# Ledger of designs, part 12: peptides against a protein of PDB entry 1MQS

Target 1, 223 residues: chain A of PDB entry 1MQS
Amino acid sequence: ILKMLFLNKDLNNNDNITTITDDIFNQQEIIWKVLILDIKSTATISSVLRVNDLLKAGITVHSLIKQDRSPLPDVPAIYFVSPTKENIDIIVNDLKSDKYSEFYINFTSSLPRNLLEDLAQQVSITGKSDKIKQVYDQYLDFIVTEPELFSLEISNAYLTLNDPKTTEEEITGLCANIADGLFNTVLTINSIPIIRAAKGGPAEIIAEKLGTKLRDFVINTNS

## One batch from the design tools (peptide; made by RFdiffusion4, then SolubleMPNN)

Design b1_p9_7_s1 (from b1_p9_7 with H8V S9K)
Fold by OpenDDE base, seed 1:
Structure b1_p9_7_s1 (fold): chain B 223 residues (1-223), chain A 9 residues (1-9)
Amino acid sequence: as target 1 above (223 residues)
Amino acid sequence: SHVEEVYVK
């Protein structure tokens, strides 16, 4: 949850919430954002965070997703809501109306494939997929740009993979991270897919790593 | 018999 409030960035400190928020607050300028919740997630947030924690995390205001909310077109928004058709429709409507500058979507539980596809389809129609920066649940760590097309949004991945100065070790590490993201995505699908990738490049490396992870998973789960 | 496909690019 705290990671979500900091836009799912890696947190270096494994201390308590107060220490983490204090350290981050002191080290960088706070980014103010809106937190959109539903009834269930409100209870969750209230159980683990204090008002002061939210403020230190840069939450200027929080509202229920079903409430009438004022547009803040220059302010990023974090959604932490149940994965329902209703909530997806509301998010898409907010996107259409340019209610916020950026959209960081976090579902409180696993997002079914059908709903993911629905979200992707609706977002694609709006032409504003660039405003959706993240889509997360317990497994997913990517944005949806269009149906069945996903982006893990790893910063500068393309540049790193194509920079001649990048070492093989760095490439391997990055490919492993990408494979991890894809693995999480695949686990949301109730089927083991055939992995396809272009030969002779990073995509092949990623595909191989993903394949290995899936095979290992199948072996372990069937034991 | 349904097979999913994942394309990495």
Scores: peptide ipSAE 0.059, ipTM 0.677, DockQ to the pose 0.033
Fold by OpenDDE base, seed 2:
Structure b1_p9_7_s1 (fold): chain B 223 residues (1-223), chain A 9 residues (1-9)
Amino acid sequence: as target 1 above (223 residues)
Amino acid sequence: SHVEEVYVK
């Protein structure tokens, strides 16, 4: 959640919320953002964070996605909402209306392929895909800089990676599969992305594997 | 050249 509030930048996960927020607040320039929630995500946020924590994370205003929200065209917005058709339509409408300067979309759970395709299609039609900086769900974190959105069909990846019963070999294998999926997705993009991942976990393993694959591909295509 | 960033979580 904190990572999301800081636009999915790397955070030291070994520290408590207060330490993390204090360190960032004191050391970095605060980027003020709007936080868009739904009923479910509001409950989640409220259970973990205090109002002061949101302020320290640079959240100037938080609102419900279904509420009539005033345009803030110079302010970036973080969406943390359920992956539903209704929410996607609202986000797209907000995009069409230039309601915010930038859109950081985080779904509270996995986004089904059909909804991802719908989002991608609608965003593409608007011609404003450049305003969408990030799209995340519970299982996949990726930055959308182009109107091309892809989802991996590994629905249980998060559960498997976070299950304490999962062996290191299983984790490594799954990470490789995820990296392969991401690689295939990235190849559809006309640019080599910078890969960002949290350190010390499966995400780092995936990132390293993906990086290796991309580097190998570049070397092979240029040779 | 728009550098794309991929975040892995």
Scores: peptide ipSAE 0.081, ipTM 0.662, DockQ to the pose 0.128; fails the geometry check
Fold by OpenDDE base, seed 3:
Structure b1_p9_7_s1 (fold): chain B 223 residues (1-223), chain A 9 residues (1-9)
Amino acid sequence: as target 1 above (223 residues)
Amino acid sequence: SHVEEVYVK
């Protein structure tokens, strides 16, 4: 949660929340942000953080996602909400209306594939995908550091891939499924990217599969 | 043409 509030920057500190917030507040310029919550995430945040903690984290205001919110087009927003169709639609509407300068989306639980695709599709249609800086859930990290760069991480997959009990067939199948998911995501956002991956690991396998799928698609669509 | 890069991790 604290990492989320600091835009998922690496916090190399094992200190408690107060110490971390104090250090950041004292050593770095605070980036003021809006925090968008739902009923469920409000309970979660309230159980872990105090109002002063939010302030020290640079949260200038927090609101419920379903509430009418004033536009703050020069202020970045952190969403910490349930992965629902309704919330996705609201986020996209906020994007369309330029309600905030940047969008850091953190889902409170796993985002289903269909909802990920829906989000990607809607964002693509807006032409404002560059404002979506991060999309996180428990198992998925989608980071857009710049308009020309995407970073995709499927965390739940790595847990399985690193299990010594996992068979080669299972690994291959999982990599294929991941590649399929990435392929669909890439196509949904109307971009054909160059694929980069670390060598010697599952990422390379996935990248190769994804590359093949993209090449095949380009060939088939241009024919 | 704008080229996008996707890093798989």
Scores: peptide ipSAE 0.067, ipTM 0.663, DockQ to the pose 0.073; fails the geometry check
Fold by OpenDDE base, seed 5:
Structure b1_p9_7_s1 (fold): chain B 223 residues (1-223), chain A 9 residues (1-9)
Amino acid sequence: as target 1 above (223 residues)
Amino acid sequence: SHVEEVYVK
């Protein structure tokens, strides 16, 4: 929980909460943040932390996700909420409305893949994915963290790839374009990553194309 | 060395 409040930075867990918060406060400038909770997470936090602990962690305001919250466009927000469609929709709506400057999303439990995909899709549509700095859940060390998240900004890519009326030619063409985009992005990293993709869908096609491009590039560069 | 991974979704 404390790690989350400090934007998932590494903390020394050997000390008590007060010592940790004091040490961080003394070592670094406090980043003031808003904490967005739901009923479940409120209970969790309340069982472990005091209000003073939140303040020491830089939490100026904490509110329920379903409550009407005032915009704080210059303040980063930490979400610690249940991984539900409802909460995702609210977060996306908050994003659309520029309610906060940055979004650090932490789910109280594992985020199902379908919901992750939904979140990603909705965020991509907003064109404000850059404001999503982190996505974590309780069981995963990492889901999404800037700058590891990027968008190719291809309009309606998800819809096109999932529309049963889309032709094979259209899918192939789109996958090729996506692979090209990814390739260009990977080249900026100065390393060859391991490519992961879901099997049996467009993602696999894209991954294969990307892999081929990368392999060809390496071979050509070393020759 | 940290091996980076690219996730296509």
Scores: peptide ipSAE 0.077, ipTM 0.691, DockQ to the pose 0.039

Design b1_p9_7_s2 (from b1_p9_7, 3 letters changed)
Fold by OpenDDE base, seed 2:
Structure b1_p9_7_s2 (fold): chain B 223 residues (1-223), chain A 9 residues (1-9)
Amino acid sequence: as target 1 above (223 residues)
Amino acid sequence: SHVEKVYIK
């Protein structure tokens, strides 16, 4: 959750939320942003974070996605909402109306393929895909800062990676598969991207594997 | 910049 609030950038590996927020707040320039929630995600946020934590994370205001929200065209927005057709339509409408300066979209659960395609299509039609900076779901389905939206279609990836019963070998194997999927997708892009991932977990493993694959590809292509 | 970034969560 905190990672999301800091635009999915690396955070300090501390167990204390207050320590994390204090460190970031004191050491880095705060980016003020709007948080858009639904009923389900509101409950999730409320169970994990205090109001002061949101403030320390740079959340100026938070609103429900279905509420009539005033435009804040100079303010970036974080969406943390359920992956539904209704929410996607609202996000797209917000995009069309230039309601916010940037859009960081985080779905609370897996985004189905049909909805992924719908989101991609609608965003592309708006001509404002550049304002979509991130799209995440809990299973590592995401869109990059460019108008490329994709899903790896790996079922239960999040559950497997976070299950304490999963062995290190299984994690490594799954991370390799994810990296392969990402690699294949990235190759369709006109440039080699900079990879960002949280450190100390599966994301780092995936990032390293993907980075290696991309570097090897570049070397082999240029040799 | 126009550099593409990929975030892994």
Scores: peptide ipSAE 0.081, ipTM 0.658, DockQ to the pose 0.132; fails the geometry check
Fold by OpenDDE base, seed 5:
Structure b1_p9_7_s2 (fold): chain B 223 residues (1-223), chain A 9 residues (1-9)
Amino acid sequence: as target 1 above (223 residues)
Amino acid sequence: SHVEKVYIK
């Protein structure tokens, strides 16, 4: 939780909350932030942190995600909320309305792939993906750089990849199409990224295909 | 190092 409040920077977990907050306060300039919670995460935060702890972490305002919140377009926001469609929609709406300057999204539990895709798709449509700086859940930690989150606009990709009736050939074909899309996108970034993917599933297949495409491209362009 | 990362899930 403290790591989240400090934008997922590395913290010394062996210290108590007060020591950690004091050390960070003394060593780094405090970034003032808004903390957006839901009912579940509020209970979690309240059980671990005091109001003073939040202040020391730079949290000046904390609100419920479903509550009407005033825009603070010059203030970064930390979301710590359940991974639900409703919350994603609210976050996207906040993004659209320029409610905050930056968005650090932390889900209280694992974000399902379908919701991640939904988030990416909606964010891509807004054209404001650069404002989303981080997306974390219990199992997924990544800091986004431009172009950050995007959608390939492939219909029913999640359903196809997770349908037991889908053939291996269909999966392979879809993965290839996704890899092609990613490849084209990566080429616009003018850099070769490090690719990270979950092991043992379609993501790994896609990553391997993408890696191959990138390597081939680099070799072909340097020859 | 500002290495760009692509995460696939």
Scores: peptide ipSAE 0.071, ipTM 0.669, DockQ to the pose 0.061
Fold by OpenDDE base, seed 4:
Structure b1_p9_7_s2 (fold): chain B 223 residues (1-223), chain A 9 residues (1-9)
Amino acid sequence: as target 1 above (223 residues)
Amino acid sequence: SHVEKVYIK
């Protein structure tokens, strides 16, 4: 949560919340931000942080996502909300209206692929994808720009990978297909990226497969 | 040097 409030910068200190906030406050210029919550995330934040902690983190205003909020076009916004279609629509509307200068989106739980695709599609229509700086959930974080956010358009990939009835062989096969798609995409970037994926699931399998493909490619092209 | 990152979800 603290990491989120500091725009997901690496925090190396394992100290208490107060110590971390004080250290950051003293070492770096405070970036004032708006924090947008929902009912669920409000409970989460309240359980972990004190009001003073939010202030120390540079949160100047906090409000509910469903609440009517005044535009602050020069202020960056942190969203910490449930991954729902409703919340996505509201975020997109906020983007359309230039409600904030920058959008740092953090979902309280895993964002389904279909919703991510919906978000991406709606954002693309607005032409303001550059204002979305980050999209995070409990498993994944990334910078969102039109050139950097893409879909492989594999039907029901998320459902298949998350269905407990799906066999290991089916998962492995699908992961291989996804890795192939990603590999082809990466080749267009003309650089070898660092791969990040959630651990302990299909994403890790995909990352490993992609990594292997990239390593093999580099070895074969340099030999 | 700018290092590209690929996030898999």
Scores: peptide ipSAE 0.081, ipTM 0.687, DockQ to the pose 0.070; fails the geometry check
Fold by OpenDDE base, seed 1:
Structure b1_p9_7_s2 (fold): chain B 223 residues (1-223), chain A 9 residues (1-9)
Amino acid sequence: as target 1 above (223 residues)
Amino acid sequence: SHVEKVYIK
């Protein structure tokens, strides 16, 4: 949460919240920001942070995403909201209206691919993708730009990978197919990318398979 | 050199 409030910059201090906020407050110029929450995230923030902590993090105002919020076109905004179609639509509307100068989007839980694609598509249509500075969830961080987002068009991949009834064999097979698709896509980039994936799930399996394929390819082409 | 990043989710 603190990392989010400081625009997901690496915090080198493992000290308590107060010490971290004090150090940053004293050493760096405060960037004033708006924090936009929903009902669920409000409870989360309230349980972890004090009002003074928010102020020290540069949060001038916090509001609910569904509330009528005044435009602050010169102020960056941090969204910390649930990954829902409704919230995505609101964010896009805020973007269209130039409600804030910059948009730092943090989802409270995993953002499924279909919603990510929806967000990217809507943002691309606005022509204001440059204002989207960050998109985060509990697993990944990235910048949403149309040229950098692609789909393998595998139907129900998310559902299959998250269904507890799915067998290990099915997961392994699907991960292999996804890795193959990614490999073919990466070959068009003309460089070996750094691969980022959530740990402890299918994404990690895919990342490992992709990494192996890329390494093997490099070895075989340099021989 | 710009390092390309691939995010798997």
Scores: peptide ipSAE 0.059, ipTM 0.644, DockQ to the pose 0.074; fails the geometry check

Design b1_p9_7_s3 (from b1_p9_7, 3 letters changed)
Fold by OpenDDE base, seed 4:
Structure b1_p9_7_s3 (fold): chain B 223 residues (1-223), chain A 9 residues (1-9)
Amino acid sequence: as target 1 above (223 residues)
Amino acid sequence: SKVEEVYIK
């Protein structure tokens, strides 16, 4: 959660919340931003953070996504909301209306592929994809731009990776296939990207596999 | 050169 509030920058996780916020406040210029929540995420934030912690993280205003919010076109916004069609539509409407300067979207749980595709499609129509800086859920962190937003044609990947009945071998195999797909996509960008993934899950496995493939490719092409 | 980032979800 703290990582999200600091725009998903790497934080030292060995310290308590107060120490982390104090250190960041003292060492870096605070970026003031708006936090948009829903009922579920409000409960989550309230259970982990104090109001003072939000202020130290640079949150000047927090509101519910369904509330009528005033435009702040010069202020970046962090969304932390449930992955629903309704919330996606609201975010897209906020984007269309230039309600904020930048959009950092964090879903409280895994975003289904169909909803991700819906988000991508609606954003592409607006022509304002450059304002969406990040889209995160519990499994994936990515920058959303029209040229950089893509979906792999792998059926039921989300269901398989989240099913507790799935074996480790099946997960490993699927992660390898996903990494191969991502590798092929990265090769079209003509640059070696920094790979970011949520830790402690399949995304980390995929990131590791992809990283290895990219490193091997660079070594082999430069030799 | 702009550093590109790939996020895996």
Scores: peptide ipSAE 0.100, ipTM 0.742, DockQ to the pose 0.141; fails the geometry check
Fold by OpenDDE base, seed 1:
Structure b1_p9_7_s3 (fold): chain B 223 residues (1-223), chain A 9 residues (1-9)
Amino acid sequence: as target 1 above (223 residues)
Amino acid sequence: SKVEEVYIK
C-alpha cells in the first residue's frame, strides 16, 4: 500500500511506515496526488495508514470513486479500487473527461483477463492511453500504453488457468497456445525483449515457452 | 536502443 502511494517506486527502507514516510518527505519534493478509493479499499487504507501518513505520502485529497469529484487536470491520481466492470467504466470516464493529469491504477485484488481486455479496449478508443501510467494488482505491474498493452483474446483463459479442476495437460496446452500467440506478436518487434512474468504460476510457464521459442528462432535465423 | 520488455500476467 505504501509503495502504491509513492507510485510503486522501489522503497529501499524496510523500516516502519512512519520512518519511510519521514525519510521520503524530507529527502525529495512531495508530489501531490489524489487518492480514489471504494468502500472496501477505504477500510483497508484506514486500517493501515494514519491521516498523517497520507499527507506525508502527498495525498492532498481522497474520495470515493462513485462520488462526484471535481476535476484536477494538473494533479495525478492514484486509484485503489476493486477490479469491477463498474470501476473500470468510471476510470475510463475520468480519463475521457481529463479529470486528472495522470492515472495510476491499483486494483485491490486480482484483475481478471476479461476486465483487463475491457479496460485496454476502452482506453484505446479514447486515444489517451499515455495518461495511464500504471496498472497493478497482486500479480500485475506494468505501464499501460499503446501499443504495449494487448490481448490474445483467448476465451476463458483466466478462468481455465485458475480452476483447480483444470488438468496439467490442459494448462500446458493452453500455455503453449498463449506462448505461440505472444511469439507471433513479439516477432513484430525489431528486437528480442526481456520477458517478465510472475513466478509460481501459468505466467512463468508461458514465459519459459516463449523464451525457448525466441531462442530457437534466433538460432535458426542466424544460421 | 531501449530494450523492450514483455510482461506476462
Scores: peptide ipSAE 0.072, ipTM 0.735, DockQ to the pose 0.070
Fold by OpenDDE base, seed 3:
Structure b1_p9_7_s3 (fold): chain B 223 residues (1-223), chain A 9 residues (1-9)
Amino acid sequence: as target 1 above (223 residues)
Amino acid sequence: SKVEEVYIK
């Protein structure tokens, strides 16, 4: 939670919340931010943080995501909300309306792929993806950021991969297409990344295919 | 240098 409030900067300190906030407050200029919560996350924040902790973290105001909020186009916003279609739609609407200068999105629990794809698609349509600075799932070990967050715009990918009626051949073909898209994207980064994927599903298949493509590319370019 | 990672899910 503290990491979230400090825009997911590395906090290499085993100290308590108060010590961490005091150290940061004294050493760095505070970036003032808006904190957007829902009912569930409000309870979570209230149980862990004091009002003074929020202030020291640079939170000037906090509000519920479903409440009418005044636009603060020059102020960055931190969302800490449940991963629901409703919340995603609200965030996208806030993005469309330029309600804040930057968007740091932190979901309180696991974000399913279908919702991630929905978010990515809607953000892409707005043309304001650059304002999405972070998308973080509290149950993931990584932060998705622009331009690291992208869509391959493959129609019905989630449905196809999760439909029990989909054949192995169809899955393999789709995974190959996804791997090709990822490969092209990776080449634009000018670095060879480490590939991480969950085992036992389509992600592993895609990762293996991508790994092979990258290895082949490196061999061919160095020859 | 920072090592980049790609996460597939």
Scores: peptide ipSAE 0.073, ipTM 0.752, DockQ to the pose 0.049; fails the geometry check
Fold by OpenDDE base, seed 2:
Parts: C-alpha cells; structure tokens; sequence
Structure b1_p9_7_s3 (fold): chain B 223 residues (1-223), chain A 9 residues (1-9)
C-alpha cells in the first residue's frame, strides 16, 4: 500500500509505516496526489494507515470513485479500486475528461483478462494513454508508458510465486516465462526501458532475466 | 529521448 502511495517506488520494507513515511517525507520532495478509492479499498486503507500517514505520503485529497469529483487537471491521481467494469468505465471517463494530470491505477485484486482488454481498448480510443502511468493489481504489475497495454497469458503466476510449496526450480522456471513474455512486450516498444524491481524476491529474478534478454538482443542487433 | 521505466513487482 505504501509503495502504491509513492507511485510504486522501491521502499525499505523492513521499517514500520511511521519510519518509512518519515524518512520519505524528510528526504524527498512531496508530490501531492489525489487518492481515489471505493468502499472496499477504503476499508483496507483505513485498517492499515492513519490519516497522517496519507498526508505524509503526499495524499492531499481522497475521494470515492463513484463520487462527483471536481477536475484537478494539474494533480496526479492514484486509483486504488476493485477490478470491475464499472470502475474501469469511470476511470476511462475521468481520463476522457482530463480530470487529473496523471493516472496511477491500482486494482485491489486481480484484473481479469477480459477487463484488462476492455480497459486497454477504451484507453486506446481516447488517445490519452500517455496519461496512464501505471496499472497494477495484486497479481500483475505493469507500467504503462505508452498507448499500448499488454497482458501476459500466464495463469496463476501470483499464486505460484507465493505458494510456499512451490520449489525454487518452479519459481525460476516461471520467472523465466514471465521474463520472456515481458521481453516480447518490450520489443513492441521502440525503446529499451530501465527495469526496476524489488530486491529479494521473484521480481528481482524476473528483472535480471529480462535485463539479460534485452542486453543480448541489443548486442545481437548491433552486431 | 524519454527513457521508459518498467517496474516489476
């Protein structure tokens, strides 16, 4: 949750919420953001964070997604909402109306493929995909830096990676598959991205594999 | 050229 509030930047998870927020607040310039919630996510946020924590994270205003919200075209917005068709439609409408400067979308749970495709299609039609900076769910984390949203067709990746019964070999294999998928997606982008991943977990493994693939590709194309 | 960043989490 804190990572989300800080636009999914890497945070030191070994400290308590207060220490993390204090450190960030003191070390970095606060980027003021709007937090858009639904009923479910409001309960989640309220159970974990205090109002002061939100302020320290740079949340200037928080509102419900279904509420009539005033445009703040110069302010970035963080959405933390359920992955529903209704919420997607509202987000797209907000995008169409230029309600915020940037959109950081975080779904509270896994976004089904059909809804992801729907989101991608609707966003594409608006011509404003550049305003969508991130799309995350609890299982899949994506940064949308271009008008194209892609989904990997890997079923239950999150569950497999987080299952204590999963062997290291299985994790490595799955990470390789994910990296392959990401690589293929990145190749559709006319630029080589900087890869960022949390340390100490599967994400790091994926990042390393993806990085290697990209480097190899560059070497092979330049040779 | 805008360098794109990909975050893996």
Amino acid sequence: as target 1 above (223 residues)
Amino acid sequence: SKVEEVYIK
Scores: peptide ipSAE 0.085, ipTM 0.720, DockQ to the pose 0.091

Design b1_p9_7_s4 (from b1_p9_7, 3 letters changed)
Fold by OpenDDE base, seed 2:
Structure b1_p9_7_s4 (fold): chain B 223 residues (1-223), chain A 9 residues (1-9)
Amino acid sequence: as target 1 above (223 residues)
Amino acid sequence: SHVEKVYRK
């Protein structure tokens, strides 16, 4: 998250957020930025950062993407939002209107190819592609509740997985969503886990899906 | 690094 707030530049490896922000704030010229969030990413940011941390990262204003926002044509904007068509359309509209000076786009998870193509196409039509400085998948789709505890914030997951009326398709879909969340968490921690799960249930499905995702990612990153 | 899967029976 801090890396993103500093426009995905390399940061010194420190264990303490406060130390990192203080060091950067004191040693580097602060670039003031606007942070654009959605509901989900707001929860993510709020779980790990305080308002003062945002300020130290050079965030002068933060707003929801769906809210009416005043133009700040001389200020760069960081978008940290879910990879949805709706958010893409809003970003493109902001681009068209020259709402900000520069656009640093970060998605909370991987942007599907079709949406990436849509984004590219729409941006191309605007003729303002030069204002888009970065597009990243951040893999931050979880809530940090405690130093060693996180939540995927999936409503009624337990009930859905244990309801006899739930279809296999629904279970599989939910397991995939859980695996995606876990995958994002693992990537954020930057450590490859040992996966252990009970056999014969949703846990096994999740473990298999997660394992596959991790293996595929490692293979693709090392190639 | 290798991803290890361990399933508990």
Scores: peptide ipSAE 0.000, ipTM 0.301, DockQ to the pose 0.024
Fold by OpenDDE base, seed 3:
Structure b1_p9_7_s4 (fold): chain B 223 residues (1-223), chain A 9 residues (1-9)
Amino acid sequence: as target 1 above (223 residues)
Amino acid sequence: SHVEKVYRK
């Protein structure tokens, strides 16, 4: 998250959030930025950062993407939002209106190819592609509840997985979503997990899906 | 290759 707030520049990972923000705030010319969030990403940011941390990271203003935001044409913007068509359309609209000087787009999770193509197409039509400086998948679709705990904040997951009326398709779909969230978490913490799951249930499905995702990722990154 | 799967019986 901090890396994102500093425009995905390499930060020395060994420093505490406070140390990083203090050092940058004190030693470097602060680049003031606007942070645009959605409901989900707001929860994510709030779980790990304080308002003062945002300020130290050069965030002068943060707002929801769906809110009516005042133009700041001379200020760069960081978008940290869910990879949805709606958010893409809003970003493109902001681009069209020259709402900000530069656009650093960060999606909370993987952007589907079709949406990426849509974004690219819309941006190309605007003729303002030069203002888009970055597009990243940040894999931060989770909430940190405690230093050693996190939540995917999936509503009614337990009920859905344990309701005998739930269809297999619904279960597998939910398991896929959970696996995606776990995958994002794993990538964020940059540690390969030991996956423990009960056999014969949703946990096994999730474990298998997660394992597959991790294997695929490792193969693709090492090739 | 480094992902260990432990399944509870």
Scores: peptide ipSAE 0.000, ipTM 0.307, DockQ to the pose 0.022
Fold by OpenDDE base, seed 1:
Order: structure tokens, then C-alpha cells, then sequence
Structure b1_p9_7_s4 (fold): chain B 223 residues (1-223), chain A 9 residues (1-9)
């Protein structure tokens, strides 16, 4: 998250958030930025960073992507939002209106190819592609509640998985969503997990899906 | 790195 707030520049310090922000704040001229979030990413940011941390990272103001936002044509914007068609359309509209000087786009999870193509096409039509400085998948689709505890914040997951009226398709779909969230978490932690799951239920499905995703990722990054 | 699947019965 901090790396994103500093425009995805390499932060050399493995130190505490406070130390990193203090060092950068003291050594470099602060580039003031606007942070644009959605409901989900707001929860993610709030779980890890304090208001003072945002300020030290050069965030002057943060707002929801769906809210009416005042134009700041001389200020760069960081978008950290879910990879949805709706969010892409809003970003493109902001670009068309010259709402900000530069656009740093970060998605909370992997952007599907069709949406990437849509974004590229719409941006191309505007003739303002030079204002799009970055497009990243951040793989930050979870909430940190404690130093060693996180939540995917999937509503009624337990009920859905344990209700005998739930269809196999619904269970499989939910398991896929859970596996995606776990995958993002693993990538963020940057460690290889040992996956343990009970046999004969949703846990096994999740474990298999997660394992496949991790293997595919390793193969693709090493190629 | 090998992802180990450990199934608990």
C-alpha cells in the first residue's frame, strides 16, 4: 500500500511504516496527491494506515470514486479501486474532464483482459493517454484486523457454505471468490503457504483452486 | 517453490 502511495517506487527500507514515511517526508519534496477509493478499498486502506500516514505519504484529500469530486487539474490522482466496468468508466470520465493532472491507476485485484482492453480503448478515444502514468494490479483485496489476522469480508460466507439449500454452483462460485482473496493475500505477504484443508467439502475446493492459481502464477513469473 | 497441500481428515 505504501509503495502504491509513493507511485510504486521502490522503497528501500524494510522498516516500520512510521520510519518509512518519516524518512521520505524528511528527505524528499512531498508530491501532493489525491487518493480516490471505492467502498472496498477504503476498508483495506483504513485497516492498515492511519490518517497521519496518508498525510505523510502526500495525500491531501481522499474521496470515494462515486462521490462528486472537485476538479484539481494541477494535482495528480491515485486511484485504488476494484476492477469493474463502472470504475473504469468513471476514471475515463475524470480523464475526459481533466479532473486531475496525472492518473495513477491501481486495481485491488487482477484486471480481466476484457476490462483492460475496454480501458485502453476508451483512453485512446480521449486522446489523453499521456496523462495515464501507471496501471497496476495491487492484489490488495483483504482487510487486516490484527498483525497476523486478515479477513476477506465476504458476507454470509459461512451461512452459504453450510446451508443445505445452497446449490453446487453457488458453492463453487463462492469457493472461487475465496480462493481469489487468499491468492491476493499470499502475493501480498510474498511467502509460499502450506495449504491445509479438510477433505470432502468446500475447504478442499478452495485449496485446490488456490493451489492452481499459485502454480500458474509461479510458472508465468518465471517464464 | 512447491506448494504443499496438507489435507486433514
Amino acid sequence: as target 1 above (223 residues)
Amino acid sequence: SHVEKVYRK
Scores: peptide ipSAE 0.000, ipTM 0.297, DockQ to the pose 0.022; fails the geometry check
Fold by OpenDDE base, seed 5:
Structure b1_p9_7_s4 (fold): chain B 223 residues (1-223), chain A 9 residues (1-9)
Amino acid sequence: as target 1 above (223 residues)
Amino acid sequence: SHVEKVYRK
């Protein structure tokens, strides 16, 4: 998250948030930015950062993407939002309206290819592609509740997985969503865990899906 | 990232 707030510059990973922000604040001219969030990403950021941390990272204003926001044409914007068509359309509209000087787009999870293509196409039509400085998948679709505990914030997951009325398709779909969340978490931690799951249930399905995703990612990253 | 490759092109 801090890396994102500093426009995805390389930060020394071993330092406390306070140390990192202080060091950067002291060493470099602070670039003031607007942070654009959605409901989900707001929860994510709020779980790990305080308002003061945002300020130290150069965030002057943070707003919801769906809120009416005043134009700040001389201020760069960081978008940290879910990879949805709706959010893409809003970003493009903001681009069209010259709402900000520069656009640093960060998606909370992997942006599907079709949406990436859509974004690219829409941006190209605007003629303002030069204002799009970055597009990243941040893989931050989770909430940190404690240093060693996180939540995917999937509503009724337990109920859905244990309700005998739930269809196999629904279970499989939910397991896929959980696996995606775990995948994002693993990538954020930047360490491949040993996955252990109980056999014969949703946990196994999740583990298999996650394993596949991780393997695919490793293969694609090494190619 | 896959995303970076698309924009560098």
Scores: peptide ipSAE 0.006, ipTM 0.460, DockQ to the pose 0.228

